Peptides against a protein of PDB entry 2FGR. Designs and how they scored, part 302

Target 1, 331 residues: chain A of PDB entry 2FGR
Amino acid sequence: SSVTLFGIVDTNVAYVNKDAAGDSRYGLGTSGASTSRLGLRGTEDLGGGLKAGFWLEGEIFGDDGNASGFNFKRRSTVSLSGNFGEVRLGRDLVPTSQKLTSYDLFSATGIGPFMGFRNWAAGQGADDNGIRANNLISYYTPNFGGFNAGFGYAFDEKQTIGTADSVGRYIGGYVAYDNGPLSASLGLAQQKTAVGGLATDRDEITLGASYNFGVAKLSGLLQQTKFKRDIGGDIKTNSYMLGASAPVGGVGEVKLQYALYDQKAIDSKAHQITLGYVHNLSKRTALYGNLAFLKNKDASTLGLQAKGVYAGGVQAGESQTGVQVGIRHAF

## One batch from the design tools (peptide; made by RFdiffusion4, then SolubleMPNN)

Design b2_p30_1_s3 (from b2_p30_1, 13 letters changed)
Fold by OpenDDE base, seed 3:
Structure b2_p30_1_s3 (fold): chain B 331 residues (1-331), chain A 30 residues (1-30)
Amino acid sequence: as target 1 above (331 residues)
Amino acid sequence: AEDSTGAEPTNAENAPGVDITEAVKAALAA
């Protein structure tokens, strides 16, 4: 049996030029290059190629010392693994987000990430961004000649909001091909939630692909999220991402990523472009800088996610500029 | 809504950790 203590402390100075009032925000933020975390994981060899595992992981907020407390909401799983793959029980990333977020060159963190995995409809469920689920059972296949898959189901446990039942139920999965420089995957998911106290299905389809040319990597995402409402029509967003990364001087990485969020229910687009640089001081410590521009059109109010400083929206049609400069330490 | 837990996947390569197995065994045996 083994037990590993692990973590990341990522703290930054962040700035955004506009909040919801049009004022600038700046200060000490967290999780600019990687999500700050503390966790325990372990394995036990049960013989015959069977292993038990556990994983407990929570977010760390270095700017306030976890003033709101600490929990294992990032992951709290027990698992069995072997030649059949891995079965997980407990709160985790849903299989669709776990796989499809891997194409985000900003690691779904800070001001630069693909923001498609979002609650687009004021959904009242706790995980209406499609990232994680409570009461989750997940299965991941081995890799068979490049082909792999993951599936998940989360129990609603008869949770209700307004007249909506089955809130928090998730069903979803992905199929993928991962071979050498190529990765491609298709994810499908449905979550049951509520909007305005009425039953709503959050449907998601995501296509991702990447290719590593050695000197540079290209990555892309295509996503449709649809909140299907019985009254008031569907709330649909089409999200697109294209990114490139390249190693710099053997000690650094530069990243450039563009995203488009076509918010159909408000006939409004938002454009995001982010430049990032990571400088490795060691295998465990890095300096980083991110520069992001978010251009909202028409009724769009999206904001950059400068966690610990400002993660709210802006006024309709306003543009936001964000900067993060920080230190990441992993152990 | 912002993901209050951070959207980044759990990647063991990004946080290799420290093996505390022997320390845990010692603490559980005490």
Scores: peptide ipSAE 0.406, ipTM 0.858, DockQ to the pose 0.719
Fold by OpenDDE base, seed 4:
Parts: sequence; structure tokens; C-alpha cells
Structure b2_p30_1_s3 (fold): chain B 331 residues (1-331), chain A 30 residues (1-30)
Amino acid sequence: as target 1 above (331 residues)
Amino acid sequence: AEDSTGAEPTNAENAPGVDITEAVKAALAA
């Protein structure tokens, strides 16, 4: 059996030119290039190609020293793996998020990431962004000539909010083809939640693809999120992303990513463009910089996620510029 | 506020860690 202690400390100086009041925010933020984390993981060889595993991981906030406490809400799983793939029990990324966020060149972190995995409807569930679930069972296949898949189910455990009686139930999965320079995936998910105390289904469809040309990588996402309310109209968002990355001088990576969020319920669009650079000082330590511009149209109020500084919205139709400069250290 | 615990996937390659197996065994035997 083995046990590994691991972590990432990522801390930055961040600036956004507008908050919800139209004022600038700046300070020390966290998780600009990678999510800061602390964890334990281990494996046991059970023989015959069967392995047991555990994974406990929590977020670290380097700016305040985890003043709100520490938990294992990033991942808390026990697993069995072998020639059949892997079965996981416990809180984790849902299979759809785990696979489809891999096409985000900003690693779903900082001010530059694809923001499609979001609570678009003021959902009252704990994980209405479609990223993680409690009470999750997941299965991941091996890779068969490029083809792979993942499936998950989360129990609601009769959690209620208002009149909604199945809050937190998740069912979803993906199919993928990962071979050499090509990756492509389709993800489908449904989560039960509540909006205004009423039962609501969060339906999600995501397509992702990437191709590595060696000198550059292209990546794309197409997503539809739909909150189907028992009373009232559907809250639908179509999200699109296109990104490129390239290695620089053997020690760096430049990234450029564009996203469009077409928020149908408010007939409003938001455009995000982000330029990022990572400079590797070593295998474990990097400097990074991100520059993001978010243009809201009409009733759109989206804000850049400068974690630890400002992650709220802006006034309707306002544009926001964000900067992060930081250090990432992994151990 | 959705206190997103960070959307980044957990990958062992991103944080290789330190093997503490013997230290854990010693602590459990004490």
C-alpha cells in the first residue's frame, strides 16, 4: 500500500476594473493558473490486476490561510480499479465535468476559463454549476483504441428545498475518442435542483474537441445548459469556446481563448477573451499572467472569477477587464 | 455564492506529491 501527500499553492495579485457598484477591486487572490489544493491519495494492490484507492482533496486559500476552514469537498473518494476501468464512491467531479473541462485551456481556473459550467438560473442546489456532486458513484472505462467513457449517478437522499424533493440527484456521462493528437467528447447530464423553491431539472449537453499540431493546440467547446422549471419558462444558455495554446521557448506556454455565452432567458450575450502566459521556472514552480476582457451586452451581468479578490457580477451591459499575476507551486 | 471548490480536474500529474507511506505506518504503529 502507498500514501502520497500532494498539493498546489497558487497565489496571485489580481485586479478587476469593475464590481457590481462599478468600482475597481484589487488584492491578493488564489488559484489563477491552477486550483490551490491539499490532498492525500493512496493505492493498494489487491492482486490479479485489482487495486483499491482513496483520494482526499480540499481547496487551499493562500490569501487568508483557509480562514473559513478546510474540507475535502474537491474530492473524497474510495475506488476499485483494474482491467474493467475504475469505480469511485464519494464526492468528486461529475464525469461530464471531469472530461469536458479538459478542453478548457485555462484548466477551469482563474479569470480566463470557460464559464459554461455555471448556475445560470439561481438554482438552490449546492452543485448547480454541474461541476461536482455529493453521494456520487462514478465509473470510468479503460481506453479501447481511443474510445473511452464515464458514467455517474448521485443520490439525492431525499433532500428537499421548498417543494422540490429530489435535490442533488445527478445522472450523466460522456463518450470520448482520445487518440494521439485528437480528442473529442460528448457529455450529457441531468441534475435535479430547485429554483424559487420549485423542482427544476438542469439539463446539460456538451461537445468538446481538441487537436495538438505540436507547434500549437486548438480546443473548442459547445454547450447547452437548460434549467427546466415546473412553473415558468426554461432558462437556457448556449455557451461556445475556441482556444489556442502554443509552447514558447521550451519553458513557457501562451494561451488565447474566446468564449460566447448566449443567455436566452434574458436575450443577452457575453463575450470573453483571455490571453494567458505560464513561465515554468521548474517542473514544480511557475510564474503566470492572465489578461481577460468580458463584454456584457444588454441584461448580461457576468463577472470574471478573480477568486479571493472579486468573483461577483457587474452592472447589466457593463464590460470588465481583469488581470492576474501569480506564482504556482506544486508538491 | 457558489463557493466553487475550483473546477480544475484532479490529476496526479499536476501534483506528483511526496510518498509518506513509511511515515504513516510509523504513526499508526505508535
Scores: peptide ipSAE 0.409, ipTM 0.857, DockQ to the pose 0.741
Fold by OpenDDE base, seed 2:
Structure b2_p30_1_s3 (fold): chain B 331 residues (1-331), chain A 30 residues (1-30)
Amino acid sequence: as target 1 above (331 residues)
Amino acid sequence: AEDSTGAEPTNAENAPGVDITEAVKAALAA
C-alpha cells in the first residue's frame, strides 16, 4: 500500500474595480491559477489487476489560514479500479463537471474560468452549481481507442427544503472521445433542488471540444443550464466559451478565453474575456497573471471570482475588470 | 459551510505529492 501527501498553495494579489456597491476591492486572494488544496491519497494493490484507493482533499485558503476551518469537501472518496475502470464512493466532482471543466483553459479557477457551472436560479441546494455532490457513486470507463465515459448518481437521502423532498439527488454522465490532439465530449445531468422552497430540477447539457495543434490549443464549450420550476417558469442560461492557449519560450503559457452567458430568464447577457499568463520557475513553482473583463448588459449582475478578495456580483448592467498576480507552488 | 468553490479537477499531475508510506507505517506501528 502507498500513502501520498500532496497540495498546492496558490496565493495572489487581486483587484476588482467594482463590487455590488460600485466600489473597488483589492487584497490578498487565493487560487488564481490553481485551486489551493491539501490532501492525502493512497493505493493498495489487491492483486489480479484490482486496486483499492482513497482520496481525501480539502481546499486551502492561504490568505486567512483557513479561518472557516478545514474539511475534505473537494474530494472524499474510496475507490476500486482495474481493467474495468474505476468506481468511486463519496463526495467528488460529478462526472459531468470533472470531464467538461477540462476544456476550460483556466481550469475552473480564478477570475478567468468558464462560469457556466453555476447556480443560476438561487437554488437552495448545497451544490446547485453542478460541480460536486455528496453521497455520490461514480463510475469511469477505461479509454477504449479514444472512447471513454463516466456516470454518477448521488443519493438525496430524503433531504428536504420547503416542500422539495429529493434535494441533492444527482444523475448524470458523459461520453467522450480522447485521441491524440483531439478531445470531445457530451455531458448530461439532472439535479434535484429547491428554489423558493419549491421542488426544482436543474437540467444541464454541455458539449466540449479541444484540439492541440502543438503550437497552440483551441478549446470550446457549449452549455445549457435549466432550472425547471413549477411556479414562475424556467430559468435558462445558455453559456458559450472559446479559448486558445500557447506555450511561450518553453517556460510559459499564454491563455486567452472568451465566454458569453445568455441569461434567458432576465433577457440579459454577460461577456467575459480573460488574458492569462503562467511562468514556470520550476515544475512545482509558477508565477502567474490574469486580466479579466466582464461586461454585464441589462439586468445581468455577474462578478468575477476573485476568491479571497471579492467573488460577489455587481450592479445590473455594470462592467467589472479584475487582475490577479500570484505564486503557485505544488508539492 | 462554504461551498468548495475550487472547481479545478483533482488530478495527480497537478500535485504529485510526497510519498509518506514509510512514515505512516512507522506511526501505526508505534
Scores: peptide ipSAE 0.411, ipTM 0.859, DockQ to the pose 0.655
Fold by OpenDDE base, seed 5:
Structure b2_p30_1_s3 (fold): chain B 331 residues (1-331), chain A 30 residues (1-30)
Amino acid sequence: as target 1 above (331 residues)
Amino acid sequence: AEDSTGAEPTNAENAPGVDITEAVKAALAA
């Protein structure tokens, strides 16, 4: 049996030129290149190719020392793995998020990530961004000839919000082809939630693909999220992403990513463009910088996720510029 | 409250960690 202590501490100086009041925000933020975390993981060989595992991981907030506390909300799983793949029990990334966020060149972190995995509808569920679920059972296949899949089901445990039942129930999965430089995936998910105390289904479909040309990587996402409300009509968002990354001088990586969020319920678009650079000082330590522009149109109020500084929205139709410069250390 | 734990997938390659197996065994045996 083994036990590993692991973590990342990523802390940055961040700036955004607009908040919800139109004022600038700046300060020390967290998780600009990687999500800061602390965790324990371990394995036990049970023989015959069967292994048990555990994984406990929580977020670290380096700017405030976890003033709001520490938990294992990133992942708290026990697993069995073998030639059949892996079964996990416990809170984790849902299979759709786990796979489809891998096409985000900003790793779903900082001011540059694809923001499609979002609560678009003021959903009242804890995980209405479609990223994680409580009470999750997940299964991941091995890779066979490039093909792989993941499936998940989260129990609602009769959680209610207002008149909505089954809140937090998730069902979803992906199919993928991962072979050499190519990755492509299709993800489908449904999560039950509430909006305004009324039952709502969060449906999600996501297509992702990437190709590594060696000298550069191209990546893309196409997503539709739909909060199906019994009253008030559907809240639909179509999200698009295209990104490129390239190694620089053997020690650096440059990233450029564009995203479009077409918010159908408010007939409003937001455009995000992010330039990022990571400079590896070692295998474990990096410096990084991100520059992001978010252009809201019409009624769109999206904000960049400068975690620890400002992650709120802006005024309708306003544009936001964000900067992060920081240090990432992994252990 | 919305999950604010960051969307980044947990990758063991990004955080290789330190093997503390022997320390844990010693602590549990005491």
Scores: peptide ipSAE 0.416, ipTM 0.860, DockQ to the pose 0.690

Design b2_p30_1_s4 (from b2_p30_1, 15 letters changed)
Fold by OpenDDE base, seed 3:
Structure b2_p30_1_s4 (fold): chain B 331 residues (1-331), chain A 30 residues (1-30)
Amino acid sequence: as target 1 above (331 residues)
Amino acid sequence: AIDSTGAEPTNDENAPGVDITAAAKAAAAA
C-alpha cells in the first residue's frame, strides 16, 4: 500500500481591462497555468492483478489561504482497477470532461482555456458546466490498440429545484483513439437540471483531436451544448477551438489558442485568442505568462476567468483583455 | 478568491507528490 501527498501552488498577478461596470481589475490571482490543489492518493495491491485506490483532491486559493474553507470537491473517489480497467465511486470529473478537456492546450485553467464546458443557460444545478458530478460512478476501459472509452452515471437522489425533478442526474461517456502522435475522441452527455425552476436537459456533444508533430502539437475541439427547455425554446451554443503548442529552447513551451463561442439563443458570437508561455525553472517549478483577448459581439457578455481577481462577465458587445504572470510549483 | 470547485477540469498533470509511505518507512529505519 502507498499513500502520496501531492499538490500544486499556482499564484499570479492578473489584470483584466474591463469588468461588468467597464472598470479594470487587477491583483493577486490563483490557478493561471494549473489549478492549485492539495491532494492525497494511494493504491493497495489486492493480488491477482486487482488494486484498490483512493483519491482526495481539493482546490487551493493561495491569494487568501482558502478563506472560504477547504473541501475535496475536485475529486473524492475510491476505485478498483485491474485488467478490466478502472471503476470509480465518488465525486469526480465526468468522463466526457476528463477526456475532452485534454485537448485544451491551456489545461482548462486560467484566462486562456476553452470555455465551452459552461453553464450557458443560467442552469440552477451545482455542476451545470458539465465538468464534475456528485454521486458519480465511472468506468474507464484499458487501452486496446489505441481504442479506449469511459462511461459515467451520477445519481440525482431525488433532488428537486422548483418543479424540476432528477436534478443532478448525469449520463455520459466517450470513445477515443489514442495511438502515438494521434488522439481523437467523441463525447456524449446528458445532465438533468433546472432553468427558472423548470426541468431542463443539458445535452452535450464534443469532438476532440490532436496531433503531435514533435516540433509542434495541433489540437482542436468542436462542441455543441444544448439546454433543452420545455418552455422558451432551446439554449444552444456551438463552441470551436483550434490551438498550437511548441517547445522553446528545451525549457519552455509556447501556446496559441483560438476559440469561437456561437451563442444561438442570443444570436451572438464571442471570439477568444490566447498566447501563453511556460518557462520551466525545474521539473517542479515554472514561470508563466498568459495574454488573452476576448471579443464579444452583440449581446454576448463573456468574461475571461482571472480566478482570484475577476471571473465575471462584461457589458454586452464589449471586449476584454487579460494578462496573467505567475509561478507554478508542483510537489 | 473566487471558488470554482467543479468549474475547472484537471489536466492529469498530477503533481508527482511525495510517497508518504516510503518516507515514513525511511524515517522509522533511521
Scores: peptide ipSAE 0.319, ipTM 0.711, DockQ to the pose 0.386; fails the geometry check
Fold by OpenDDE base, seed 4:
Structure b2_p30_1_s4 (fold): chain B 331 residues (1-331), chain A 30 residues (1-30)
Amino acid sequence: as target 1 above (331 residues)
Amino acid sequence: AIDSTGAEPTNDENAPGVDITAAAKAAAAA
């Protein structure tokens, strides 16, 4: 058996020029290039190609030393794996987010990521962003000639909010082709939640693809999220992303990513463009900088996610500029 | 209006870590 202690400490100086009051915010933020984390993972060889595993991982907030405490809400799984793939029991990324966020060149964190995996409808469920679930059973296939898939089901355990009686139930999965420079995936998910105390289905469809040309990588996402309410009609968002990354001088990486969030319920769009640079001082330590622009139109109030500094919305139709400069250390 | 409700933990690359079991065994054998 093996047990591995691992983590990332990612801390930055961050600035955004607008908050909900129209004021600037600046300070020390976290998780600008990678989510800061501490974890334990391990495996046991059971013979015959069968392995047991565990994974316990929580977020680290280096700006305040985890003043709100520490938990394993990032992942808390036990697993069996082998030639059949992997079965996981416990809180984790849902299969759809685990696969489809891999096309985000900003690693689903900081001020540059694709923000499509979001609670678009003031959902009252704990994980209405479609990223993780409690009480999750997941299965991941091996890669067969490039083809792979993942499936998951999360129990609601009769959780109720208002009149909604199945809150937290998740069903979803993806199919993918990962071979050489090409990756492509289709994900489908439904999550039961509540909006205004009423039963709501969060339906999600996501298509992702990337191609590595060696000199550069292109990546894209297409997503539709619908909160299907029994009263008040659907809250639909179409999200689009296109990104490029390229190695620089053998020690750096430049990233450029654009996203569009077409928020149908308010007939409003938001445009995000982010330039990022990572400078590797070693395999484990990097300096990074991110520059992001978010342009809200009409009734859109989206804000950049400068974690630890400001991650709230802005005034309707306001544009926000964000900067992060930081250090990432992995161990 | 739809606003940002805050940043949630998301997926990114895993850190390599240190095999503490191997280290402990090596230390006990030395």
Scores: peptide ipSAE 0.333, ipTM 0.688, DockQ to the pose 0.325; fails the geometry check
Fold by OpenDDE base, seed 1:
Structure b2_p30_1_s4 (fold): chain B 331 residues (1-331), chain A 30 residues (1-30)
Amino acid sequence: as target 1 above (331 residues)
Amino acid sequence: AIDSTGAEPTNDENAPGVDITAAAKAAAAA
């Protein structure tokens, strides 16, 4: 058996030129290149190709020393794995987000990531961004000639909000083909939630693909998120992403990513473009810089996620520029 | 701090960690 202590401390200086009041914000932020984390993981060989596993992981906020506390909300799983794949019990990334966020060249963090995995409808569920779930059972297949899949179910445990029942129930999964330079995936999910105290289904479909040309990698996402309300129209967002990354001089990586968020319920679009650079000082330590532009049109109020500095919205139709420069250290 | 609980793939490559079991065994053998 083995137990590994692991973590990432990622802290940056961040700036955004506009907040909700139109004022600039700047300061020390976190998780600009990778989410800062502390965790424990381990495995036990049970013989016959069967293994037990555990994973406990929480987010670290280096700017305030976790003033709001520490928890294992990132992942808290026990697992069995073998030739059949892996079964996990506990809070984790839902299978759809686990797979489909892998196509985000900004690792689903900082000011540059694909923001499609979002609570688009003021859903009242804790995980209405479609990223994680409580009470989750997940299964991941082995890779069979490139083909792989993951499935998950989260129990609602009769959680209610207003008149909505089954809040927090998740069902979803993906199918994928991962072979050499090619990755492609289709994910489908439904989560039960509430909006305005009324039952709402968060339906999600996501297509992802990437190809590594050696000299560069291309990656793309197509997503539709729909909050289906019993009363009122659906809140639908179509999100698109296209990104490219390339190694630089054997010690760096440059990234460019564009995303479009077509928010149908408000007939409004937001455009995000991010340039990022990571410079590896070692295998475990990197410097990085991100430059992001977010253009909201019409009623769109999206903001860049400068965690620890400002992650709120902006005024309708306003554009925001963000910068992060930081250090990532992994152990 | 803004808790984003963002969906980052926990790539082991990004956080190799320290095998504390191995370290404990080494310390006990010393």
Scores: peptide ipSAE 0.318, ipTM 0.722, DockQ to the pose 0.517
Fold by OpenDDE base, seed 5:
Structure b2_p30_1_s4 (fold): chain B 331 residues (1-331), chain A 30 residues (1-30)
Amino acid sequence: as target 1 above (331 residues)
Amino acid sequence: AIDSTGAEPTNDENAPGVDITAAAKAAAAA
C-alpha cells in the first residue's frame, strides 16, 4: 500500500471593479489558476489487476489559512479499479461535471472559467451547481478505442427541504470519444433539489468537444440547465463556451475563452471573455495572470469568481472587469 | 446538513505529491 501527500497552493492578488453595490474590491485571493488543495491518496494492489484506492482532498484558502476550517469535501472516496474500469464510493465530482469541465480551458477555476455549472435558480440543495454530490456511487469505464463513459447515482437519504423530498438525489452520466487530438462528450444529469421550499428537478444536458492542433487547442461547450419547478415555471439557462489555448515559448500558455449565458427565466444574457497567461517557472511553480470581462444585459447580475476577494453578483445590467495575478505551486 | 464545498471543480492535473509511505520506510531504515 502507498500513501501520497499532495497539494496545490494557488494565491493571487485580485481586483474586480464592481461588486453588488457598484464598488471595487481588491485583495488577496485564492485558486486563480488551479484550486488550492491538500490531499491524501493511496492505492493497494490486490492482485489480478484489481486495485483498491482512497482519495481525500480538501480546499485550501491561502489568504486566511482556512479560517472556516478544513474538510475533505472536494473528494472523499474509496474505490476499486481494474480492467473493468473504476467504481468509486463517496463524495466526488459527479461524472457529468468531471468529464464536461475538462473542456474548460480555465480549469473551472478563477475568473475565466465556464460558469454554466451553476445554481441558476436559488436552489436550496448543497450541490445545486451540478458539480459534486454526497453519497455518490460512480463508475467509469476504460477507454475502448476512444469510447468511454461514466455514470453516477447519489442517494438523497430522505433529505427534505420544505415540502421537497429526495433532495440531493443525483442520477447522471456521460458518453465520450477521446482519441488522439479529439475529445467529444455528451452528458446528462438530473438532481433533485428545492426552490422556495418546493420540489425542483435540476436537469442538465452538456455537449463538449476539443481538438488539439499541436500549435493550439480549441474547446467548446454547449449546455442547457433547467430547474423544473412545480410552481412558477422552469428556470432555464443555455450556456455556450468557445476557447482557444496555445503554448508560448515552451514555458508559457495563453488562453482565450468566451462564454454566453442565456438566462431564459429573466430573458437576459451575460457575456464573458477572459484572457489568461500561465508562465511555468518550473514543473511545479507557475506565475499566472487573468483578465476577465463580464457584460451583463438587462436583469443579469452575474459576477466573476474572484475567490477570496469577491465572488458575488453585480447590479442588474452592469459590467464587471476582473484581474488576477498569482503564484501556483504544486507539491 | 447542506454541506456544499463552495469550490468550483478543476480539470487541472493533480499535484504529483510525495509518497510518504516510501519516505517513512526510508527514514526508518536509515
Scores: peptide ipSAE 0.320, ipTM 0.704, DockQ to the pose 0.349

